Peptides against a protein of PDB entry 3J47. Designs and how they scored, part 94

Target 1, 121 residues: chain A of PDB entry 3J47
Amino acid sequence: IRLTNQLKSLKGLQSKLKDVVEYLDKVINKELPINHTILGKLQDVFNLLPNLGTPDDDEIDVENHDRINISNNLQKALTVKTNDELMVIYISNLVRSIIAFDDLIENKIQNKKIQEQRVKD
Target 2, 69 residues: chain B of PDB entry 3J47
Amino acid sequence: YEEKEESNLAATKSMVKIAEQYSKRIEEEKELTEEELKTRYVGRQDPKKHLSETADETLENNIVSVLTA

## One batch from the design tools (peptide; made by RFdiffusion4, then SolubleMPNN)

Design b2_p22_1_s3 (from b2_p22_1, 13 letters changed)
Fold by OpenDDE base, seed 2:
Structure b2_p22_1_s3 (fold): chain B 121 residues (1-121), chain C 69 residues (1-69), chain A 22 residues (1-22)
Amino acid sequence: as target 1 above (121 residues)
Amino acid sequence: as target 2 above (69 residues)
Amino acid sequence: DLLNKQLELNIKATKLLREILS
């Protein structure tokens, strides 16, 4: 569910960005007038996005280095953080899997012992 | 899309908590493994089952944490 | 014999788990 929602949000954003690009291309080609309201909202969205360019070193909050890359420079720092978190999750999943396998093996051993006892009886 | 965005935001906040909980979860998984070892010695199915269930829960939580990240 | 092999496999798995968790 959560992954699906994230994917849906990402797809929605991608679609919107595509629409904006198409609109901008039409404006550049003088095919359509610029919708100032949509452009203003888009600008606001871009301003809220972390700067995708080389942020000035001063805007890289050290705290954001461990967070998932939402935007380019902050996004790079965030990417590193996301990678670290993903690694932790991966390791945790692996550990859980191993524990589950151990339990399965134990259950199998117990079942075999029960079967052997039944054959002896 | 809005509902998903809200979910992602909640997930992001949860990730910080998950990072702290992750260390605890790893320890819980170790404890389950020890219980399995003890259960092998005692020969009781119930402790082994409990360890397996706890391991599964820990795995699920890790998956949720990854999805939230 | 099969039970002993399974036990050995469990021991190996437990060791691997411990190594991963360390």
Scores: peptide ipSAE 0.427, ipTM 0.843, DockQ to the pose 0.013; fails the geometry check
Fold by OpenDDE base, seed 5:
Structure b2_p22_1_s3 (fold): chain B 121 residues (1-121), chain C 69 residues (1-69), chain A 22 residues (1-22)
Amino acid sequence: as target 1 above (121 residues)
Amino acid sequence: as target 2 above (69 residues)
Amino acid sequence: DLLNKQLELNIKATKLLREILS
């Protein structure tokens, strides 16, 4: 369910971005007049997005760790955080798998003991 | 889209909780393994089964956490 | 003999789990 919702949101965003690009291309080609309302909304969206272009290394505010899709430097920091989280999850899954495997082996041993007892009887 | 956004927000909040619960889950997994070891010595099936079930639940929770991240 | 081998494998797996969790 969560993955499906995330995928749906991503698809929606992709579609919107495509529409914006198409509109901008038409404006550049002088095929359509500039729609001020759409541009205003787009500008608002860009203002909410972290500044993609400023190379300056300074104070990456700690709070933005959770927004994976931000610009390359912020994206890099977010990617590192995401990688760490994924590693933790991976290790946890491995541990659970090993425990489950141990239980399976124990169950198999018990089953064999039961079978051996039945044959002696 | 709105439902997905709400779900993502919930997932983010869950990640914070996951960090706290992760240590607890690791401890629970250790306890299950210890119980299995004890059950081998006692020959009682019931404690081993309980340990296995707890380990499975812990695994499932981790998988859900990964899917949410 | 097979049961003993399985027991040994379980012991090894348990040790590995403890090492990972440490």
Scores: peptide ipSAE 0.409, ipTM 0.830, DockQ to the pose 0.012; fails the geometry check
Fold by OpenDDE base, seed 4:
Structure b2_p22_1_s3 (fold): chain B 121 residues (1-121), chain C 69 residues (1-69), chain A 22 residues (1-22)
Amino acid sequence: as target 1 above (121 residues)
Amino acid sequence: as target 2 above (69 residues)
Amino acid sequence: DLLNKQLELNIKATKLLREILS
């Protein structure tokens, strides 16, 4: 469910971005007048987006190194944090899996003992 | 789309918290494993079952965390 | 014999889990 919602949101964003690009192309080609309201909103969005370029190491807040990847330049530092978090989750899953396997083995042993007893009866 | 976006935002916030809780989850898993070992030696089935259940819960939480990340 | 082998495997798995958690 969560992943599906995220995918839907991303798809919606992608579609909107495509529409914006198409609009901008038309404006550049003088096919349509500039809509100032739309442009203003887009500018606001761009200003909120982290820069896509490699930020200088000094521009990355130390507090963000341990955080999950949210967005682009700040996202690079945040990417490290996200990777670490994903790694932790992965390890945790592995550990749980191993425990589950141990339990399964124990259950199998018990079942075999029960079967052996039944055959002897 | 808006509802999903909100859900994703909430999930992202939760992921930050997951990092803090991860160590605790690992410790819980370790405890369950120890209980299983003890149960094998003592012949007590209940501790082993509890360990298995806790391990499963920990796995589920980790999976949800990954999906949220 | 098979049961003993399974027990051994479980012990090994438990040890590995402890190592991962450490």
Scores: peptide ipSAE 0.437, ipTM 0.847, DockQ to the pose 0.013; fails the geometry check
Fold by OpenDDE base, seed 1:
Structure b2_p22_1_s3 (fold): chain B 121 residues (1-121), chain C 69 residues (1-69), chain A 22 residues (1-22)
Amino acid sequence: as target 1 above (121 residues)
Amino acid sequence: as target 2 above (69 residues)
Amino acid sequence: DLLNKQLELNIKATKLLREILS
């Protein structure tokens, strides 16, 4: 459910961005006038995006680390944090898989012992 | 879209909590594995089963964490 | 014999898990 909602949001954003690009292309080709409402909203979105270009502001607010996709520099720091989290999740999954495998092996061993006992009886 | 965004925000907050719990879950998984190993040497099946169940729960939680990340 | 091999494999897997978690 959560993943589906995230995918839906991303798809919605992608569709909107595509529409904006198509609109901009039409404006460049003088086929349509500039839609000020869409542009204004897009500008607002860009203004909310962390500034990609200014390396100097040290205050990478630790809080925005979760938004991987928005801006490249903040995105790099966020990417590192996300990478660490993904790594932990990956390791955890591996550990669980190994434990499950160990249990399967034990079950097989037990089954073989039971079969051997049945043959002896 | 807004509902999904709210869900994503809630998921992000949950991820921080999950990260803290993850360390504990890893330790719990290790403990279960050790108990299973000991049980194998003793030939007792019951502790091994418990370890297996705990490992499965840990895996499930990790999968949910990945889906929420 | 096969059972012993499986047990050995489990022990190795457990060791590898410990190494990854360290």
Scores: peptide ipSAE 0.421, ipTM 0.839, DockQ to the pose 0.013; fails the geometry check

Design b2_p22_1_s4 (from b2_p22_1, 13 letters changed)
Fold by OpenDDE base, seed 2:
Structure b2_p22_1_s4 (fold): chain B 121 residues (1-121), chain C 69 residues (1-69), chain A 22 residues (1-22)
Amino acid sequence: as target 1 above (121 residues)
Amino acid sequence: as target 2 above (69 residues)
Amino acid sequence: DGFIEMLKLQEEAAKLLREILS
C-alpha cells in the first residue's frame, strides 16, 4: 500500500510536470496564453524542491545526506542514506524471516510428533 | 495523489525514528527467538505462537520502514 | 552493491529455511 501510494504520487508529479512542459511549449508557440497562477504555484514547488541541477557550493547540510534521494547532489547524498536505511531494513526483515521460519520448523516438529503418537495408538 | 503524498511525508517522519526503533526491534526479535526456544523446552504451543506473531510483527515493521525509506 | 549483497543474503537464508522445512 505505501509503495503503491508513493508510486502514485510520483506518477502524479510526472504527469503534472508533463502538463506544465506541454503548456510551456504551447505558450512558446503562441498557441495559449500563460496562466500566471499555475506558473507561480509551479515555481513555488520547484523552489521547494532540492536544487536538482546546479551544485551550488552551499553547505549541503549533513542532515540532507541521511535523507531519501530527492534530487541532485543533495539527492545523491540522500540516495546513499536511503540505501543504508534500506539495507538495515532488509537485514531486519531477514532476521524476522529467520525467526518466523524457526517457529514454523518447531511447529512442524510438533506436528510430526503428534502424528507419530497417533500412529502408535 | 494527495493521500499518497501525505503517506510519504508520514513515512519520512517515521524514518527518522526507524534507527532507534530498529535497535529495539532487533532486541524484540531476539526475545521472540528466546521465547521460542523456551517454548520448545516447556512444550507449550502458546508461547511459541506468540513468539511467531511477534516475529511477524517485527518483520512487518521492518518492511514498513523499508517502504518509508 | 550493498543492496545486491543483502538480496543475496536473503536468498541464502530463504534456501536454508526451505531445507529445514523439508
Scores: peptide ipSAE 0.487, ipTM 0.853, DockQ to the pose 0.018; fails the geometry check
Fold by OpenDDE base, seed 3:
Formats: C-alpha cells, structure tokens, sequence
Structure b2_p22_1_s4 (fold): chain B 121 residues (1-121), chain C 69 residues (1-69), chain A 22 residues (1-22)
C-alpha cells in the first residue's frame, strides 16, 4: 500500500512535469500565452528543488531530508543516509533473529532431555 | 497523490523515531536474552518465554521499520 | 558496502545461534 501510494505520487508529479514542459514549448513557439499562475507555482517548486547543475560545490548543506530524490549531490547524500538507516534496521533484525534462534535451540535441548528421560524410564 | 505523500512523510518520521528507539530495543533484546539465560540455569520456562516474546516483538518492530524504509 | 557488511554480520550471528542451539 505505501509503495503503491509513493508510486502514484511520483507518477502524478511526472505527468504534471510533462504538462509544464509541453506548456513551455507552446509558449516558446508563441502558440499559447504564458499562464502566470502556473509558471509562478512551477518556479516556486524549482526554487525548492536543490540545484542539479553544479556538481562541484561541496558545501551543499547536508541538512535536507535524505529521502527526496532531488539533486544528484543531495540525492547522493540522501542515499548515504538511507543506507545507514537500512544497515541499522538490518542489524536489528539480525539481533532479533539471533534471539529467536536461541529460543529455538533451548526448546530443542529441552525436547532432547525429555526424550532421554522417557527412554530411561 | 496527496494521501500518498502524507503517508511517505509519516513513514520517514517513523523511521527517525525507530532510529531513536533502536538503542532501547537492543537493550530490551539483551534483557530478554539474559532472562532466557537465567531460565536455562533455573529451569523455569516462564522467564524464557517472556524473553522470547520480547525478542519477537523487537524483531517485528525492526521488520516494520524495514518495510517503512 | 555497508549493506554487505550487515549481511555478513547477520550470517555470523546466525552461526553463533546455531552453535548455541547445538
């Protein structure tokens, strides 16, 4: 469900972006007047997006939320953060698995003891 | 689309919370393991069961965190 | 790389658990 919602949101964004591109092309070709309201909203969105174009500027403040697939540099930083989080989750799962196995082992040992006692009787 | 975005944001916040609680979960798991060890020595099944249950809960929470991630 | 390391750690933990169960 969550993944489906994310995919739907991404598809919606993609469609909107395509519409904007088509609109811009029409404006450039003087086929349609510029819709100032849509353009203003789009500009706001672009201003919120990390600048994709300058690969070399090291100082992009790492503070922006790691998950948004925005700019390649920001995306890289976000990817690193996501990787770290996944590692923590993986380790946690491993630890839980180990505990579960310990319980299974103990149960098996107990079962063996019970069987040995039954054979002696 | 808005509902999905909200869900993703909530999931991200949940992941941050999970990271904060991770240390606590690890400690809880250790406590359960200690109880199991004690149960092995004392021969009482009840403490061992409790430790196992706590470990399972910790695992479940981690799985949910992974799925959210 | 970190993911691979985590996988290795999980495998080692699983082995240890198996030893305890034996």
Amino acid sequence: as target 1 above (121 residues)
Amino acid sequence: as target 2 above (69 residues)
Amino acid sequence: DGFIEMLKLQEEAAKLLREILS
Scores: peptide ipSAE 0.479, ipTM 0.845, DockQ to the pose 0.017; fails the geometry check
Fold by OpenDDE base, seed 5:
Structure b2_p22_1_s4 (fold): chain B 121 residues (1-121), chain C 69 residues (1-69), chain A 22 residues (1-22)
Amino acid sequence: as target 1 above (121 residues)
Amino acid sequence: as target 2 above (69 residues)
Amino acid sequence: DGFIEMLKLQEEAAKLLREILS
């Protein structure tokens, strides 16, 4: 469910971006007037997003290190954070798996003992 | 889309909590393993079963955390 | 690198479990 919701959100964003690009192309070609309302909203969104486009701004704010992959350089830092988180989750899963295997092994040993007792009877 | 965004935000907050509880979960897992070992020596199946169940729950929580990440 | 180390740890744990079951 969570993954599906994230996917839908991303798809929605993609669609919106496509629409913006199409609109901008039409404006450049002088086919349509600029829709100021849509552009204003889009600008607001971009202002809230970390600057994706300028590779030169090395200042990855440390605070953003904890936040999800938003944009290119920032996205790289965020990607590193995401990778670290995924590693932790992976380790945790491995530990759980090991415990589960331990239990299975114990169950198997018990079953074997029960069988041996039955043979002796 | 808005509902999904809200869900993602909630998931992110949950991840922070998961990080805090992670250490505790690891300890709980260790305890279950120890109980299993003890149960093996005592020959009591019930404590071992309980330990196994707790380990499974811990695993499930980790999986959910991964899905949220 | 961390992933590889984790895999190794898992393998060692699995070996120990097998030993306990034997």
Scores: peptide ipSAE 0.469, ipTM 0.840, DockQ to the pose 0.015; fails the geometry check
Fold by OpenDDE base, seed 1:
Structure b2_p22_1_s4 (fold): chain B 121 residues (1-121), chain C 69 residues (1-69), chain A 22 residues (1-22)
Amino acid sequence: as target 1 above (121 residues)
Amino acid sequence: as target 2 above (69 residues)
Amino acid sequence: DGFIEMLKLQEEAAKLLREILS
């Protein structure tokens, strides 16, 4: 459910972005006037997005750990954080798998001992 | 879309909490493994089963964390 | 790079477990 919702949100954003691109192309081709309302909303969205382009804004607090592969310095920091989190999850899963495997090994050893005992009896 | 966004925000907050709990889960897993090792030396007794069950629970929680992430 | 290292660690752990089971 959560993954589905995230995917749906991403798809919605992608569709909206595509519509904006199509609109911009039509405006460039002088086929349609600029929709100022859509453009304004898009600008607001871009302003809320971590500034991708200017290398100089070193001060934009690296802290907003948003998972989006945002290309910019903030995106790099977010990517590093996401990578670290994924590493922790991966290690945890590995540890669980090892424990489960150890239990399987022990069960197999026990079963083998039981079989050997049955053959001796 | 708004509902998904809210869900994603909640998931992110949950992930932070999960990260804290993860450290505790790792310790619990280690304890289970030690009990299992002791049981292998002493014989077929119950501590090994308990350790295995705790390890399984830890694995399940990690899977849920991966799905949330 | 960290992801690749984790994958390698997982593979090594799996190999060790297999060795213990053999």
Scores: peptide ipSAE 0.470, ipTM 0.843, DockQ to the pose 0.017; fails the geometry check

Design b2_p22_2_s1 (from b2_p22_2, 14 letters changed)
Fold by OpenDDE base, seed 3:
Structure b2_p22_2_s1 (fold): chain B 121 residues (1-121), chain C 69 residues (1-69), chain A 22 residues (1-22)
Amino acid sequence: as target 1 above (121 residues)
Amino acid sequence: as target 2 above (69 residues)
Amino acid sequence: DVEKELELQIESLKAQLEALKS
């Protein structure tokens, strides 16, 4: 469900961006007037996005947000952070699994002891 | 789309919170394990069960974190 | 023997947990 929602959001954004590009092309070609309302909203969105650098640039202009898929420089930093978080989660899951197994083992030991007592009686 | 975006943002925030609480959860798991060990020596099932339950809760939280990631 | 094996498994799991925490 979460993944589906994220995918839907991304698709919506992609469609919107495509529409904006098409609109801008038409404006450049003097085919249509500028829609100021749409452009204003898009500009606001753009200002909230990390600046796009060159693919080889390692500079981060904005703080890394975990698990946000942002392109180029900021995206790289965010990717590193995401990897670290995933590693932590993995380790945590492993630990929980170990604890669960320990409990299982203990239960088996107890059951065995009970059976042994029954045989001795 | 807006609803999904909001859900994703909430999930991200939850992940951050999980990361912050990770150390605490690890400690809780250790405590449960110790309690289980103590229960084994004392022969009382109740403390062991409690430790097991805490461990399970910790595991569940980690799973949720993975799903959110 | 079975109990001993279970105990060893628990110890192994504990060791793994500690290793992961480190």
Scores: peptide ipSAE 0.448, ipTM 0.846, DockQ to the pose 0.013; fails the geometry check
Fold by OpenDDE base, seed 4:
Structure b2_p22_2_s1 (fold): chain B 121 residues (1-121), chain C 69 residues (1-69), chain A 22 residues (1-22)
Amino acid sequence: as target 1 above (121 residues)
Amino acid sequence: as target 2 above (69 residues)
Amino acid sequence: DVEKELELQIESLKAQLEALKS
């Protein structure tokens, strides 16, 4: 459900961005007036986006390194963090799997012992 | 979309929490393994079973964490 | 035979775990 919502959000964002681009193109071509409301929302979105490789790359907020990818440059740093988290999750899953296998082995060994005892009886 | 965005934000926050929980889960897994080992020596099936169940729960949580990440 | 297979699986998982730790 969470992944689905995230995907939906991304799709929505993509659609909105596409609409904005189309709108901007139309405005540039003087085909349509600028929708100020949409532009305002887009501006807000852009302001919330991390620095997208502008010369201000040096001002990447260190605090955002601990947060999930918001925008491209900041998103890169966040991507690294996400990768680290994924690795940890992967390791954890492996460990859990190992434990589960160990238990399975023990159960099988016990079952075999029980069967062997039954045959001897 | 807004609801999903909120959900995603919550998920992201959860991921950070998951990272913290992950370290704890690793420790818990180790503890479970030790308990299983101890149970093997004691010959009591119940503790071993409990350890196995805990390991399974840990695995499930990790899977959920992966899916959330 | 089943036990041996399980042991092999455990060893495989252990190896993977070690690989991740390295």
Scores: peptide ipSAE 0.458, ipTM 0.853, DockQ to the pose 0.015; fails the geometry check
Fold by OpenDDE base, seed 1:
Structure b2_p22_2_s1 (fold): chain B 121 residues (1-121), chain C 69 residues (1-69), chain A 22 residues (1-22)
Amino acid sequence: as target 1 above (121 residues)
Amino acid sequence: as target 2 above (69 residues)
Amino acid sequence: DVEKELELQIESLKAQLEALKS
C-alpha cells in the first residue's frame, strides 16, 4: 500500500512538473505572469519527497537522484537539483522584474524632463 | 537500474551545462543594466532601451533553459 | 486556470506525501 501510494505520488509529481514546464513556456511567451506561489509549493513537495523513501540505503549513487524520486538517495539528489533549478528560476524572474522597474523609472524620468522642457518653452 | 543511472548521469550533465549558461546569461543581463544606467545619466534614451531589451531576452532564455532542464 | 489546476495538484501531492510520512 505504501509503495503504491509512493508510486502514485511520483506520478503526480511528474505530471506537475510537466504542467510547470507548460506554465513556464507561457510565461516566456508573456502569456502569463510567473506564479511564485506555485514554485514555493513545488519546493515544499520536494522537501517532503526525501521522507517518502524506504530507509534501505541501497547504494544508489546520489548522482542518479536528479531525475526520478525512486529511492531515498535519489529523492535527496532530486530535491537538491530541483531546489537549485527553482532558485535559478526565481532569481531570473527577480532580475526581469528589476529590469522592468528600471525601465519604468527611466520612462518616468524622461517624461518629467519633457514636461520641464515644455514649461521652459 | 543501469538505464536509470545512465539517464541520471545525462540529466546531471545537462543541468550543469544549464547552470553555466544561466550564470553567463545573468552576467550579460547585469552588463546591459549597467549600460542602461550610464545611458540614463547621459540622457541617451536609445541605448538604454536596447540594453533593456537585451536583458529581457537573456532572462527569457534563462527561463526556457531552466524549464527544459 | 492552468495555474490554479497546478496549485490543486501540488496540494494533492503534498497531502499524499504527508500521508506516507504518517
Scores: peptide ipSAE 0.467, ipTM 0.828, DockQ to the pose 0.091; fails the geometry check
Fold by OpenDDE base, seed 5:
Structure b2_p22_2_s1 (fold): chain B 121 residues (1-121), chain C 69 residues (1-69), chain A 22 residues (1-22)
Amino acid sequence: as target 1 above (121 residues)
Amino acid sequence: as target 2 above (69 residues)
Amino acid sequence: DVEKELELQIESLKAQLEALKS
């Protein structure tokens, strides 16, 4: 469910970006006037997003976006954070697996004891 | 899309808490394993089963955390 | 450290299982 929601959000964003690009192309070609309302909303979104478009901005604001790879430099920082989180999860899963195996071994030992007792009877 | 965004935001917030809970989960897992060992020596199957179940729950929570990440 | 402890426990359980098989 979570992954599905994230995917849907990304798809929505992609669609919107595509629409913007198409609109801009039409404006450049003088086919359509500028839709100021849509552009304004897009600008607002961009202002809320970390600077995605400037490849020269080396500033890694790790604190604001823990997991979302946004773009280039900021995306790199976010990628590092994501990697750290994934590592933690991986270790946790390994630990859980070990516990599960321990339980399995114990169960096997118990079963064997029961069988041995039955043979003696 | 908005609903998914909200869900994603909630998941992100949950991830922040995961780091704090991780240490606790590790401790819980250790306790379960210790109890299983003790139960084995005592010959009590029921406590061991309970420990195993708790370990499984911990694993499930980790998986959910991964999905949230 | 926790992982290592779990590994040790698993090894102990394996040893016990082998002892039971003998």
Scores: peptide ipSAE 0.454, ipTM 0.846, DockQ to the pose 0.011; fails the geometry check

Design b2_p22_2_s2 (from b2_p22_2, 16 letters changed)
Fold by OpenDDE base, seed 1:
Structure b2_p22_2_s2 (fold): chain B 121 residues (1-121), chain C 69 residues (1-69), chain A 22 residues (1-22)
Amino acid sequence: as target 1 above (121 residues)
Amino acid sequence: as target 2 above (69 residues)
Amino acid sequence: SIERFLELQIESLKAKLEAALS
């Protein structure tokens, strides 16, 4: 469900961006006037996003975000952080799994010992 | 889209919380392992059981973390 | 032998976790 929601959001953004591009192309071709409201909203979105393709990309501080974004220096930093987090989660899961298996094996061994003792009795 | 955005925000907050608790989870797992080792050596089932339960809880939390990541 | 093997695996996982945290 969460992944589906994320995908839906991304698709929505993509569609909106396409619409903006199409509108801008029409404005450039003098077919339609600029929709200031849409542009303003888009600008707000960009301001909330890491700067992409700017000369100052190298000066952008590493933002703490858990999402895998590779598009900018900030995005790279975020990607690294996300990767590290995922690695930790993965290792933790493996450890838990191993512990669970160890317990299972121990239980089996104990059961076998109990059975052997019963045979001796 | 708005509902998904809200869900993503909630997930992000959850991830931060999970990250903060990750070290604690690791420690809990280690404690369980030590108890299991001691139990194996001494032949006491109770400590081993406790360790196993803690390990299971840690695994469950990790799974939830993966789902929220 | 299996228990020992599992113990070794746990130790390996712990080492990996430590490496990841470094």
Scores: peptide ipSAE 0.421, ipTM 0.843, DockQ to the pose 0.017; fails the geometry check
Fold by OpenDDE base, seed 5:
Structure b2_p22_2_s2 (fold): chain B 121 residues (1-121), chain C 69 residues (1-69), chain A 22 residues (1-22)
Amino acid sequence: as target 1 above (121 residues)
Amino acid sequence: as target 2 above (69 residues)
Amino acid sequence: SIERFLELQIESLKAKLEAALS
């Protein structure tokens, strides 16, 4: 469900970006005037987005939220955070798995002992 | 699209919470292991079973955390 | 032997977790 929602969001963004590009092309070609309302909303969205950075913003991105890459430079910082989170989760899962296996082994040993006792009786 | 955005936001908040709860989960896992050791010594299956169940729950929570990341 | 091995692994994982939290 989460993955599906993320995909839907990305698709929506892609569609919007395409529309903007098409509009800009029409304006450049003097075919249509700029829709000011749409542009304003797009600008607002862009302001909320991490700066895709001019290629010169190579500076060490401030530790952004523990989320996967949003954009190039900010995306790198976010990627690092995401990687760290994933590592923690991975280790935790391994620990849980090991504990579960330990319990399983113990159960098997106990069962074996019970069977051996039954055979002796 | 809006619903997905809300879900992503919720997931992010959950990740923050997971970081805080991680230490607690580790402690819970340790407790389960100790219970297993005790169960082996006493020869009682019931405590061991309980420990195993707790470990499983911890694992499930970790999996959910991964899905939310 | 297997039980001991598992115990050691659990301890190792715990140590890794502690390191990650630091």
Scores: peptide ipSAE 0.406, ipTM 0.839, DockQ to the pose 0.017; fails the geometry check
Fold by OpenDDE base, seed 3:
Structure b2_p22_2_s2 (fold): chain B 121 residues (1-121), chain C 69 residues (1-69), chain A 22 residues (1-22)
Amino acid sequence: as target 1 above (121 residues)
Amino acid sequence: as target 2 above (69 residues)
Amino acid sequence: SIERFLELQIESLKAKLEAALS
């Protein structure tokens, strides 16, 4: 579900970007006036995104360093953090799984013993 | 899209909490394992069962954490 | 044999966890 939501968000962003590009093309072609409101919103979006291919890409927000890579440079740092977290979760899951299996095996053994005892009685 | 964004934000906040609880979960898992071991030696099903249940709970929490991450 | 195997796996996982935490 979360992954799906993330994908949806990305798709939405992609669609919006496409719309902006189309709008800009129309403005360049003098088909439509520049919509300042749309441009402002786009600027806000870009500001929220880690700098993609801009010299200021070096600003890795250390605070968000451990979060998912949203945009290239900052996104990279975030990706690392996310990977670490995922690794921890993965290991934890493995441990839990192993414990669960151990318990299952033990339960099976116990059940077998109980059955054997019942047959002997 | 907005709903997904909100969900992601909530998940992120949850991840922080999960990270904090992760250590506790690990300890709980260890405890369950110890109980299981003890149960194996003593032949008492109840402690082993409890350990298994705790391990399962820990696993579930980890899965939720991964999904939230 | 299966129980032993599981125990070994648990031990291995514990070791990995400890290594990751160090």
Scores: peptide ipSAE 0.411, ipTM 0.842, DockQ to the pose 0.016; fails the geometry check
Fold by OpenDDE base, seed 4:
Structure b2_p22_2_s2 (fold): chain B 121 residues (1-121), chain C 69 residues (1-69), chain A 22 residues (1-22)
Amino acid sequence: as target 1 above (121 residues)
Amino acid sequence: as target 2 above (69 residues)
Amino acid sequence: SIERFLELQIESLKAKLEAALS
């Protein structure tokens, strides 16, 4: 569900971005007036997005290197942190799975012993 | 889309929290493993069962964390 | 034997987790 929602959000954003690009193109061509509401929303989005292109990768905040991926340049640094976190989560899941498996095996062994005892009786 | 966005934002915040709690979860898993080992040696079924249940809960939390990440 | 194997796996996973956290 969460992944689906994230995907939906991404799709929505993509669609909106496409619409904005088309709108901007039309405005540049003097075909349509600027929609101030859409522009305002776009500006808000851009303000929330980390700097996508150059200037310098060096401008990426060190604090963001340890944080989850935000956007483009800053997002790249954050992506490293996110990847590390995902790896940790994966390992944790694996450990939990192993523990659960161990318990399952033990339960199975116990059940087998009980069955064997019943056959002897 | 807005609802999903809100959910994603919440998930992101949760991921940060998960990262902070990850070390704790690892420790909890270790404790469960030790308890399970101890239970095996003692031959007490109840502690082992409890360890298994805790391990399962930990696994579920990790899965949720992965989904949130 | 299986139990020992599982124990070893758990230990290995714990070690990996510790390494990841370090």
Scores: peptide ipSAE 0.428, ipTM 0.850, DockQ to the pose 0.017; fails the geometry check

